# Peptides against a protein of PDB entry 4KTY: the designs that were tried, part 118

Target 1, 266 residues: chain A of PDB entry 4KTY
Amino acid sequence: YVLNDIGVIFYGEVNDIKTRSWSYGQFEDGILDTCLYVMDRAQMDLSGRGNPIKVSRVGSAMVNAKDDEGVLVGSWDNIYAYGVPPSAWTGSVDILLEYRSSENPVRYGQCWVFAGVFNTFLRCLGIPARIVTNYFSAHDNDANLQMDIFLEEDGNVNSKLTKDSVWNYHCWNEAWMTRPDLPVGFGGWQAVDSTPQENSDGMYRCGPASVQAIKHGHVCFQFDAPFVFAEVNSDLIYITAKKDGTHVVENVDATHIGKLIVTKQI

## One batch from the design tools (peptide; made by RFdiffusion4, then SolubleMPNN)

Design b2_p19_4_s1 (from b2_p19_4, 11 letters changed)
Fold by OpenDDE base, seed 5:
Structure b2_p19_4_s1 (fold): chain B 266 residues (1-266), chain A 19 residues (1-19)
Amino acid sequence: as target 1 above (266 residues)
Amino acid sequence: NPVLEELKKNRIKEIHNSY
């Protein structure tokens, strides 16, 4: 999980799973220096740099450009006029070296690009890491662990009221570490995500969230466990918005979200 | 098909029209 410098990222649809190669290149010239530079830009003190909890959390913030002029600018408009289309990237090295050289955020990324670069960052710093792809990945934006889909009285989706969304797929990372800040048994794989999705205590970052904690429903454990839990285990709540402003639950689907979670076994 | 074209190279949100 640290030594492999090339990998496979899963994407597409649950019924049409696709793979793409990704070169992590954590041992290539200039990459370690760039990872250190990233931590410098984050103003991370030296004492924290030896703590994988702090490093992974800082990395989740800094791999995206939001808040702190981090590595990658996300874009989903399919135009990408001022940079490289996300699909054109084949590895982390060019992105990281461009960031180090220009000292400006690199355009553009989507989830697999963020995950690829973040995987390089983690592995480069000696943190075992892998990329995880979740099909039908929920994005809960009101922290209620539900996907609230608001319907008009005629059954059509009210896009103005419906803030929560579902991605066809989403990629994030899992990092291996001990969690002395948590009860015994909640170390091991930790979910971390550098794709900017939600604000976590002032920054667009996510994790580390204990995978074991999430599996057992312990969403109270730091960091961002409720959000990650929702990504893989949210119920779809169909709510009819009445003209008088009242809401009526029409249906609940507990099977739609997180139908398949895959990672390359190394 | 625009949806298929997006799936080919980009991540997209699931389309919700009616239920």
Scores: peptide ipSAE 0.225, ipTM 0.798, DockQ to the pose 0.120; fails the geometry check
Fold by OpenDDE base, seed 3:
Structure b2_p19_4_s1 (fold): chain B 266 residues (1-266), chain A 19 residues (1-19)
Amino acid sequence: as target 1 above (266 residues)
Amino acid sequence: NPVLEELKKNRIKEIHNSY
């Protein structure tokens, strides 16, 4: 998980799983320097750089450009006139070297690009890491661990009321570390995500969240466990918004979100 | 599922507007 410099990222649909190769290139010239530069830009003190908890959390913030002029600018509108389309990237090296050279955020990324670059960052700094793909990945916007889907009487989504959303797939990272800040048993793989989705204590970042804790329904532990839990285990709540202002729960789907979570095995 | 497709689109728009 540290030594492999080429990987596979899963994407597509749950019923049509696709793979793409990604060159992490953590050993390429200038990449370690760039990772250190990223931490410098984050103004991370030297003492914290030896702590994988702090490093992964800082990385989750800095791989995206939000808040701190980090590495990648996200774009999802299929208009990439001022940069490189997310699908054109084949690895992390060009992105990181461009960032180091220009000292400006690189355009553009989507989840697998964020995850790819973040994977390089983690591995480069000696943190075992892998990319995870979640099909039907929920984005809980109001922190209630549910996907509240508001429908008009005609069955169309009420976009004004519906703040939550679902990705057909989403990629994030898992980083291996001990968690002395958590109870025994919640070390190991930690979910971290650099795709800017939600603000976490003032910055667009996510994790590290204990995979074991989430697996056992413990969402009270830092960092961002409720959000990650919701990504993989939210119930879809279909609510009809009546014209008279009343809301009626018409259906609950507890099986749709997180239908499949896949990662490359070594 | 048309509802889910709409949710996906909404997410795309939301994130795009963040930049």
Scores: peptide ipSAE 0.024, ipTM 0.622, DockQ to the pose 0.067
Fold by OpenDDE base, seed 4:
Parts: C-alpha cells; sequence; structure tokens
Structure b2_p19_4_s1 (fold): chain B 266 residues (1-266), chain A 19 residues (1-19)
C-alpha cells in the first residue's frame, strides 16, 4: 500500500463495474517535494507532519482547492474549458507537478482524481493508503444519517426539498494508522476523503474516520464519522410531501446505500 | 428504481461517455 505506484480505481455502476488504471507515482521526481509543499501551503507545523492523523486530515483539505487554494478544483458541470477534463487524467504526477509549478489549483477533478492524488500524497508521506469505491454512495447534506427522498403526491420526485443525493459511485481513501485519540480497537484503516462534499469544522475535508468504528455504528468518534457512515449506510427515506405541507414517510430502504464497496486487493 | 435514478449524480457517467 506504500510501495505500489500504480493502481486500479473502480467506477461505473454496481451492475457494470469498470476499472481504470491510475499512476500514483509517489517515487517520481518532485512528487515528495510537492507533498511537502502542500503541507507548507497548509501552514502545517513541523511537529504535526509525523502524525498520520493530522497529515491525513490536512491532506483531505488540501487536495481540494476549496478554502485553502489546494491542489484540485472540482467540477461536475461537464464544462472544462479552463483545464483538463477529469476523465483525461491518468495519474497523480502531472497534477501535483503542475500544482507545484503554478502554485495555483489544478483544474479539474472529480472523486477518482481526488482519490488518486490523495493516495499519492499519503503514500509519499509513508502512510499506507488505498482507494475505495462505494457504489450507491450517499451524500448526506443535512447530517441526519438519512437519504431523504421527497415525492410529490403524484409520485414524482421533488428535488427541491432536499440537497441529499446519491452518487452512482464515489471514491475516497482509506489510510492505515493507529488512533491513540480513539478507544482501543479503532485504529487501522481510516476513511479520508478529499473530494469536497461537506464542510467539516470550517473546511471541506473528511476524516480520518475509523472504519472499524463505522462498521460497528460508532459515529461519535472523530473525524466526520457520521458523514462517512451515511455514505455507506444511509437509509433511504421516501417522504411524500403533501399539498398541505405535511410530510408522510411512505417507505424506508436500509439496503440500497453502500450496496458494494470495492478496493484493490493488495 | 426510477426514483433513485433521478437522484443519482450522473455527471460522472456522462463524462466517461464523452471522453
Amino acid sequence: as target 1 above (266 residues)
Amino acid sequence: NPVLEELKKNRIKEIHNSY
């Protein structure tokens, strides 16, 4: 998880799983220096740079451009005139070197690009890391651990009543570390996500969240466990919005979100 | 599930189809 400089990222649909190669290039010239530069831009204290908890959290913030002029600008509008379309990237090296050279955020990324670059960042700094793909990945926007689906009385979806959404797939990272800040047993793989989805204590970042904690329903542990939990285990709540303004829960599906989570077996 | 399909962010799929 540290020495491999090329990987596979899963994407597509749960019933049509696809793979793409990604060159992490953590040993390429200038990449480590760029990772250090990223931490410099984050104004990270030297004392914290040896702590994988702090490093991964800073990385989750800095790999995206939001808040701090980090590495990648996300775009999902299919308009990429001022940069490179997310699908055109094949690895982390060009992105990181461009960032270091230009000292400006690189355009553009989506989840697998963020995850790819973040994976390089983590591995460069000696943190074992892998990319995880979650199919039917929930984006809980209101932090209620639910995926709210509002329906009109006629059965049509009312997308205006919630900002919750579901990704056909979403990629993030898992980083291996001890968690002395958590109870015993919650070290190991930690979910971290550099795709800007939700604000976490003032910045678009996510994690590290203990995978073990999440698996056991412990969402009270730092960092961002509720959000990660929701990504993989949100209940779909079908709510009919009545004309009189009342909401009626018609159905609950606890099986759809996080239907498949895939990572490369290394 | 047509409801879920409507809620899915399909931009990624569209991008992959375009390039």
Scores: peptide ipSAE 0.032, ipTM 0.706, DockQ to the pose 0.068
Fold by OpenDDE base, seed 1:
Order: sequence, then structure tokens, then C-alpha cells
Structure b2_p19_4_s1 (fold): chain B 266 residues (1-266), chain A 19 residues (1-19)
Amino acid sequence: as target 1 above (266 residues)
Amino acid sequence: NPVLEELKKNRIKEIHNSY
């Protein structure tokens, strides 16, 4: 999980799983230096740089450009003017070296690009890491652990009544570490995500969230466990919005979100 | 499931491009 410099990222749809190669390049010239530079730009204290909890959380913030002029600018509009389309990237090296040279955010990334660069960052710093792909990945925008779907009285979906949404797939990272700040048993794999999705205590970052804690329904532990839980376990709540302004739950689907979670075992 | 089909049309985020 540290030594492999080439990987495979899963994408596509649950019924049509696809793979793409990604070069992490954690041993390439200048990459470690760039990772250190990223932590410098984050103004991370030297005392914290040996703590994988702090490092992974800072990394989740700094791999995206929001808040702190971090590495990658996200874009999902299919235009990608004045930059590189997300699909044109084949690895982390060019992105990180451009960031180091220009000292400006690199355009553009989407989830697998963020995850690829973040994976390089973690591995460079000696943190075992892997990319995880979640199919039917929920984005809970109102922190209620549900995927709200509003329906008109005629049964048609009204997408304007909520900001909750679902990705056909989403990629994030898992990092291996002990969690002395959590109860025994909640160390090991920690979910971390550098794709800017939600604000976490003032910054667009996510994790580390204990995978074991989430699997056992414990969402009270730091960091961002409710959000990660919702990505993989949210129930679809079908709510009919009545003309009188009342809301009625018509149906609940507990089987759709997180239909498949895939990661490479090396 | 007609509701599920409508969900896919209106609730799933834009598919990530691949070349």
C-alpha cells in the first residue's frame, strides 16, 4: 500500500464497472519535495507532521484548491476552459510538479483525480493508502443521514427542493493508521476524501473517519463520520410535497445507496 | 420502478467524463 507506484481506479456504473490506470509516482523526482511543500503551504506545524491523523486531514483539505489555494481545482461542467480536462490526466506526477512550479492551483480535477493525487500524497509520507470507489454514492447536503427525494403529487421528482444528490460513482481514499483518539478497535482503515463536497469545521475536507466505526453504525466519532456513513448507507426517502406545503414520506429504499464498494487489495 | 428511473434522470450527478 506504500510501495506500489502504479494503480487501478474503478469507475463507471455498478452494472458496467470500468478501470483506468493511474501512475502515483511517489518515488519520482520532486514528488516528496512537493508533498512537503503542500504541508508548508498549509502552515502545518512540524510537530504534527508525524501524526497520520493530522497529516491525512490536512491532505484532504490541501489536495483541493478551496479555502487554501491547494493543489486541484474541481470542475464538472464539461467545459474545462483554461486548463486540462480531468480525463486527460494519467497520474499524479504532472499535477504535483505543476503545482510546485507554478505555486498555483492546477486545473482541473474530478473525484478520481483528487483521489489519485491524494493517494500519492499519503504514500509519499509513509501512510498506507488506497483508493475506494463507491457506486451510487450519496451526497447528503443537510446532514440528516438520508438521501431526500422530493416528489410532486403526481409522482414526478422535484429536484429543486433539496441539494441532496447521488453520484453514479465516487472515489475517495482509505488510509491506514492507529486512532488513539478513538475507542479500541476503530483504528485501521480511515476514510479520507479530498474532493470538495462539504464543509467540515470551516474547510472543505473529509476524514479521517473510522471505517470500522462506520460499519458498526458509530457516527459520533471524529472526523466527518456522518457524511461518510451517508455516502455508503443513506436510505432513499421519497417525500411527496403536497400543495398545502406538507410533506409525506411515501417510500423508503435502503438498498440503493452504496450498492458496491470496490478497492484494489494491493 | 418508475420512481427509480426518474431518480436516475434527475438526481444522479453528471457522469464523469473519460477519454
Scores: peptide ipSAE 0.029, ipTM 0.677, DockQ to the pose 0.068

Design b2_p19_4_s2 (from b2_p19_4, 12 letters changed)
Fold by OpenDDE base, seed 1:
Structure b2_p19_4_s2 (fold): chain B 266 residues (1-266), chain A 19 residues (1-19)
Amino acid sequence: as target 1 above (266 residues)
Amino acid sequence: DPALKKAEIERIKKIVEEK
């Protein structure tokens, strides 16, 4: 989880799983220096740089360009006129070196690009890390641990009212660390995500969230456990918005989200 | 490009219509 410099990222659909190679390149020239530069740009105190909790949280913020002129600009509109299409990247090295040389955010990334670069960052700094792909991944934007799907009276989705979303797949990272700030048993793999999705205490970042805590339904622990829990375990709540302004729950689907979570074992 | 993320709201809509 630290020594491998080439990996595989899972993507596609749950019934048509695809893989792509990704070169992490954590040992290539200039990459460690760039990772240190990223922490410098974050104005991270030297005393915190030895703490994987702080490092992974800072990394989740800095791999995306939001808030702090971090590494990658995300784009999902299939128009990439001012940069490189996300699918054109084959590894982290070119992205990180461009960031270091230009000192400006690199365009463009999507989840697997964010996850790839973040994986390099973590591994470069000696934090065991892996990429996780979640199929039918929920994005809860109102922090209620459910996907609220608003329907018109005819059964069609009301896109204006429906703010929550579900992705066919989403990639994030898991980082291995002890969690002395949490109860015993909640160390180990921690979910961290650098794809800018939701604000976490003032910044677009996510984690570290204890995977073990989430698996046991504990979402009260730092950081961002409710959001990560929702990504993998949200219920779909179908709500009919009536003309009189009332809302009626028509159906609940507890099986749709998180159909498959995939990560490499080695 | 199958690598690009896609919103699944349309698929959900179809499921609702079919039930």
Scores: peptide ipSAE 0.088, ipTM 0.734, DockQ to the pose 0.230
Fold by OpenDDE base, seed 5:
Structure b2_p19_4_s2 (fold): chain B 266 residues (1-266), chain A 19 residues (1-19)
Amino acid sequence: as target 1 above (266 residues)
Amino acid sequence: DPALKKAEIERIKKIVEEK
């Protein structure tokens, strides 16, 4: 989890699982320096750089460009005229070295690119890390642990009311660390995510959230446990918005979200 | 919304319509 510098990322559909290779390159020339530079740009105190909780949280913020001129600019509109298409990247090294050289955010990334670069960052700093792919990954936008899908009376989705969304797949990271800030038993793998999805206490970041806590429904544990829980375990709530302004729950699907979660063991 | 999210929502819509 630290020494392996080449990996495989799962993507695609649950019924059509695809894989792509990714070179993490945490031992390549200039990469450690770049990771330190990233923490410098975050103005991270030296004393905190030895704390994997702080490092992973800062990393989740800095791997995306939002808020802090971090590493990667996301793009999901299929327009990549001012940079590199997300699918063209084959590893983290070129991205990180470009960031270090230009001192400007690199264009463009999507979830697997964010996860790949973040994985390099974590491993480079000695934090065991892996990439996790979640198929039918929920994005709870209102922190109610539900995917509220609002429908018009004709059955069409009401885009104005429907703020929650579902990814066909999403990639994030798990980092291994002790959690002395949590009760005993909630160390180990921690979910962290650098893809900019939701604001967490003023910044687009996510985690570390204890995987064990999530599995046991302890969403009160820092950081961002409710969001991560929702990604893998939200119920789909189909709500018909009536013309008179009333809302009627038409259906509840408790099996759709998090249908498959995949990670490489090496 | 990102393209991936829209695509999934469209599929969900179809499922609802088929019920």
Scores: peptide ipSAE 0.061, ipTM 0.693, DockQ to the pose 0.402
Fold by OpenDDE base, seed 2:
Structure b2_p19_4_s2 (fold): chain B 266 residues (1-266), chain A 19 residues (1-19)
Amino acid sequence: as target 1 above (266 residues)
Amino acid sequence: DPALKKAEIERIKKIVEEK
């Protein structure tokens, strides 16, 4: 996981899985220096730089530009006039080197770009890491571990009332580390996500969340376990907003979110 | 993508209704 500098990222639809190549380039000239620079920009103390828990959490914040002028600016509106379209990137090297040179956030990224760059960051620093793709990935906005989907009487989504959302797919990372801050058995793979989705204690960051904890429903374990749990386990609750202002639960579906989670081995 | 999210939710709803 640390030595492989070329990877495959899964995307598309659950019934039509697609792959794209991604060059991590963790051994390329200037990349390690850039990773150190990223930690410098985060004002990370030297004492914490040897701790993969702190490093991965800082990385999840700094790979996105929000809050701290981090590496990548996300764009999901199909307007990329002031940068590079997310689909045009083929690897992490150009992005990281541009960031180091310009000292400004690089435009633009989406989930697989964030995950690709984050994977390079982790691997450069000796943290085993991989990219994970979740199909039908939930985005819980209010931390209630369910997707509240509000519908108009005509069946269309009420976007004003609906704060939660679902991605057809989403990519994030898993980083391998011990978790001495958690009970025994919850080390190993930790979910970390640099795509800016939700604010986590003042910053757009996510993780590390113990994969084992998530699998066993331990959402109380730091960091951001409820959010990651919701991404893969949320129930869809369809609520019709009536004209009189009342809400009626029309349907509940516990089968669609997290339909398939895919990662490449080594 | 907000448009994609909305479309995906709508698709899921249709699938559920057909079951």
Scores: peptide ipSAE 0.034, ipTM 0.692, DockQ to the pose 0.268
Fold by OpenDDE base, seed 3:
Structure b2_p19_4_s2 (fold): chain B 266 residues (1-266), chain A 19 residues (1-19)
Amino acid sequence: as target 1 above (266 residues)
Amino acid sequence: DPALKKAEIERIKKIVEEK
């Protein structure tokens, strides 16, 4: 999880799983220097750079450009003017070197690109890391641990009222570390996500969240456990918004989200 | 298709229609 410089990222649909190769290149010239530069840009003190909890959280913030002129600008509108389409990237090296050279955010990324670059960052700094793909991944926008899907009377989604979203797939990272700040047993793999989704205490970042804690339904542990929990285990609540302004819960689906979570073994 | 990640809104609609 540290020495492998080429990986496979899973994407696509749950019924049509696809894979793409990704070159992490953590040992390539200039990459470690760039990772250190990223931490410098984050103004991370030296004392924290040896703490994987702090490093992974800072990396989560800095791999995306939001807030802090971090590495990657996200784009999901299929218009990639003034940059590189997300699908054109084949690895982290070109992205990181461009960032280091230009000192400006690199355009453009989506979740697998964020995850790929973040994986390189973590591995460069000696943190075992892997990419995880979650099919039917929930994006809880209002922090209520459920997906509120508002429907018009005709059954169409009310986009104005519906703030939450479900992605066909989403990629994030898991980083291996001890968690002395958590109860015994909640170390090991920690979910971290650099794709800008929600603000976490002032920045677009996510994690580290204990995978074990989440698996056992513990959402009270730092960092961002409720959000990660919702990504993999949120109920879909279908609510019909009537013309008179009343809301009626029509359906609850507790099985749709997180149907398949895939990660490479090696 | 450079935008490989897609919102499941359309699938949600289908699910609702099927129920």
Scores: peptide ipSAE 0.085, ipTM 0.722, DockQ to the pose 0.251

Design b2_p19_4_s3 (from b2_p19_4, 11 letters changed)
Fold by OpenDDE base, seed 1:
Structure b2_p19_4_s3 (fold): chain B 266 residues (1-266), chain A 19 residues (1-19)
Amino acid sequence: as target 1 above (266 residues)
Amino acid sequence: DPVLEEIRNQNIKNIVASK
């Protein structure tokens, strides 16, 4: 998880799983320097740079351009006129070197690009890391641990009543570390996500969230466990919005979100 | 076709309708 510089990223649909190669290039010339530069831009204290908890959290923030002029600008509009289409990238090296050279955010990325660059960052700094792909990945926008789907009285979906959404697939990272700040047993793989999705205590970042804690239903531990939990385990709540303003739960689907979670084991 | 490939690679947000 540290030594491999070429990987595979899963994407596509749950019934049509696809793979793409990604060159992490953590040993390429200039990449370590760029990772250090990223931490410098984050104004990270030297004392924290040896702590994988702090490093992964800072990396989560800095791989995206929001808040801090980090590495990548996300775009999902299928235009990409002012940069490189996300699908054109084949690895992290060109992105990181461009960032270091220009000292400006690189355009453009989507989840697998963010995850690829973040994976390079983590591995470059000696943190074991892997990319995780979640099919039917929920984006809980209102922090209620459920995916709200509002229906009109006629049964049609009203997409204007909620900001909740579901990705066909989403990629993030897991980083291996001890968690002395958590109860015993919640070390190991920690979910971290650099794709800008939600604000976490003042900036767009996510994690590290204990995978073990989430797996056992513990969402009270730092960082961002509720959000990660919702990504993989949200119930779909179908709510009829009546004309009188009342909401009625019509149905609950507990099987749709997180239909398949895939990661490379080796 | 790079355009088609881009479309295929996109992760897409949606709201699942009840069936």
Scores: peptide ipSAE 0.259, ipTM 0.818, DockQ to the pose 0.140
Fold by OpenDDE base, seed 2:
Structure b2_p19_4_s3 (fold): chain B 266 residues (1-266), chain A 19 residues (1-19)
Amino acid sequence: as target 1 above (266 residues)
Amino acid sequence: DPVLEEIRNQNIKNIVASK
């Protein structure tokens, strides 16, 4: 989890699982320096740099460019005219070195690119980390732990009312650490996510959220447990918006989200 | 085809239609 400098990232569809190689390169020249530079740009106190909870949370914010001119600019518009297409990246090294050299956000990334770079960041700083892929990954926009799909009376989706969405797949990271800020038993793997999805107390960041806490339904534990819980365990709630303004639940699908969660063991 | 490869690799959001 720390020593491996080449990994495999799962992507694609649940019925057509694909893999891609990713070079983390945490031991390459300049990479550790760049990771320290990232924390410097975040203005992280020296006292916090030895705390994996703080480091992983800062990393989740800084690997994306939002808020703080962090490492990667996300783009999903299929144009990518002013940078490198997300699929062209093969590892973290070029991205991190470009960021260090230019001191400007690097274009462009999508979830696996964010996860790859974040994995390098964590491993470089001695935090055991792995990439997790969730197929049919929910994006809960209003933190109500469910996917609200609003329908017109004719059965078509009302895109104006429907703010929640589902990724075909989504990649994030799990980082291994103790959680003295949580009750006993909720250390170990912590979900952290650098793909900019939701604002968490003023910044686009996510985690660390205790995987064990989420598995046992403890979504009240910091950080961002409700969001991570929703990614893997949301029900789809189909709601018909009636002409009279009332909402009626037409159907509930508890099987669609989180069809498969995979990670490479080593 | 690099364009097709990019499309295949894309992380895509969907709104699931009612069944």
Scores: peptide ipSAE 0.322, ipTM 0.836, DockQ to the pose 0.138
Fold by OpenDDE base, seed 3:
Structure b2_p19_4_s3 (fold): chain B 266 residues (1-266), chain A 19 residues (1-19)
Amino acid sequence: as target 1 above (266 residues)
Amino acid sequence: DPVLEEIRNQNIKNIVASK
């Protein structure tokens, strides 16, 4: 089989879809060594390195710098004074080689950068992978499978009470693998995400979550299926916080989240 | 809908530049 080392990542907004080129460079000199180094830094046993379930889960943790001094530091503040702005990256190679050389997290990334580097990591290790973009992507902070949006009586968002958030778009990865740990039919594409969003059993990581399981509403299967499900299918719950401390549900929107999910065909 | 617009304005926007 032949894997592409250059890809396209979708971003922007649902009504203004944009694309950017990304060089994965999984065959470039030093990249395989760096991927192995990443697994070494994760202290991953050799026996697990042949298991795409374990590899993708470790990768989702290690591509972000949190917890374990992984590859990329995320930043969304538009300052980026101590590194490279996320938009300046054109591929994974420079990032991975810098990480290998400096042995310190590389600054800075946002979702498409995380997804790009993670895609390189997966492909380099022989795991078929692609990047997916979800427009109006939910970030469920309290793991209740819904987006709780608290409003003041005047209609403004109560930022203190509102813990959940929505990305205009979010990129993550799908990795192809069998899932012998799941019931028959839930292999194939698995959602994995290296952008640090939520803690999963002690680390900022996400997946692998069976895409088929999620499509059929099954969120009980490992790993992080509820979170991924919420990203694409959570309802917006508008709650008015009254002055007397009571909360009233005013509206439910089941159409806002996950309006469009796109990926480049492999 | 002003409420929906406000919510949309609260969306986190990734900062990207066209290449």
Scores: peptide ipSAE 0.199, ipTM 0.619, DockQ to the pose 0.061
Fold by OpenDDE base, seed 4:
Structure b2_p19_4_s3 (fold): chain B 266 residues (1-266), chain A 19 residues (1-19)
Amino acid sequence: as target 1 above (266 residues)
Amino acid sequence: DPVLEEIRNQNIKNIVASK
């Protein structure tokens, strides 16, 4: 995981799985220095730079530009006039070197770009990391561990009544580390996500969240376990909004979210 | 075509239609 400098990222849809190559380039000139620079920009204490928990959390925050002028600016509106379209990137090196050179956030990224750059960051710093793709990935915006879908009385979806949404696919990272801050058994792979989705204690960041904890339904452990859990296992709640303002649950689908989670073995 | 490639790769949010 640490030694591989080229990877495969899964994307597309569950019924049309696609792959793309991504060059991590963690050993290329200037990349490690850039990763250190990222931590410098985060004002990360030197004593914490050897702690994968702190490093991964800081990386989660800093790979996105929000809050802290981090590495990448996300864009999902198909307007990329002031930068590079997300799909044009083929690896992390150009992005990181541009960031280091310009000292300004690089435009633009989407989830796989964030994940790619974050993977490089983690691997550069000796943290085993891989990219994970989740198809039908929920974005729980109100932290209720469910995906609310509001329907009009005529059955049409009312998208204005909730900020919850589902990604066709979403990429994030898993980083391997011990978790002495958690009970025994919750070390190993930790979900971390640099795509700016939700605020986590004041910053757009996510993780590290214990994959083992999440798999067993333990969402009480730091960091951001409820959010990650919702991404992969939230129920779809279909709610009819009646004219009188009342809400009626019409249906619950517990099988739609997280249809497929894919990661490369090596 | 970068535009077509972007469309192919785009991560998009959707609200699942009701059954």
Scores: peptide ipSAE 0.264, ipTM 0.816, DockQ to the pose 0.141

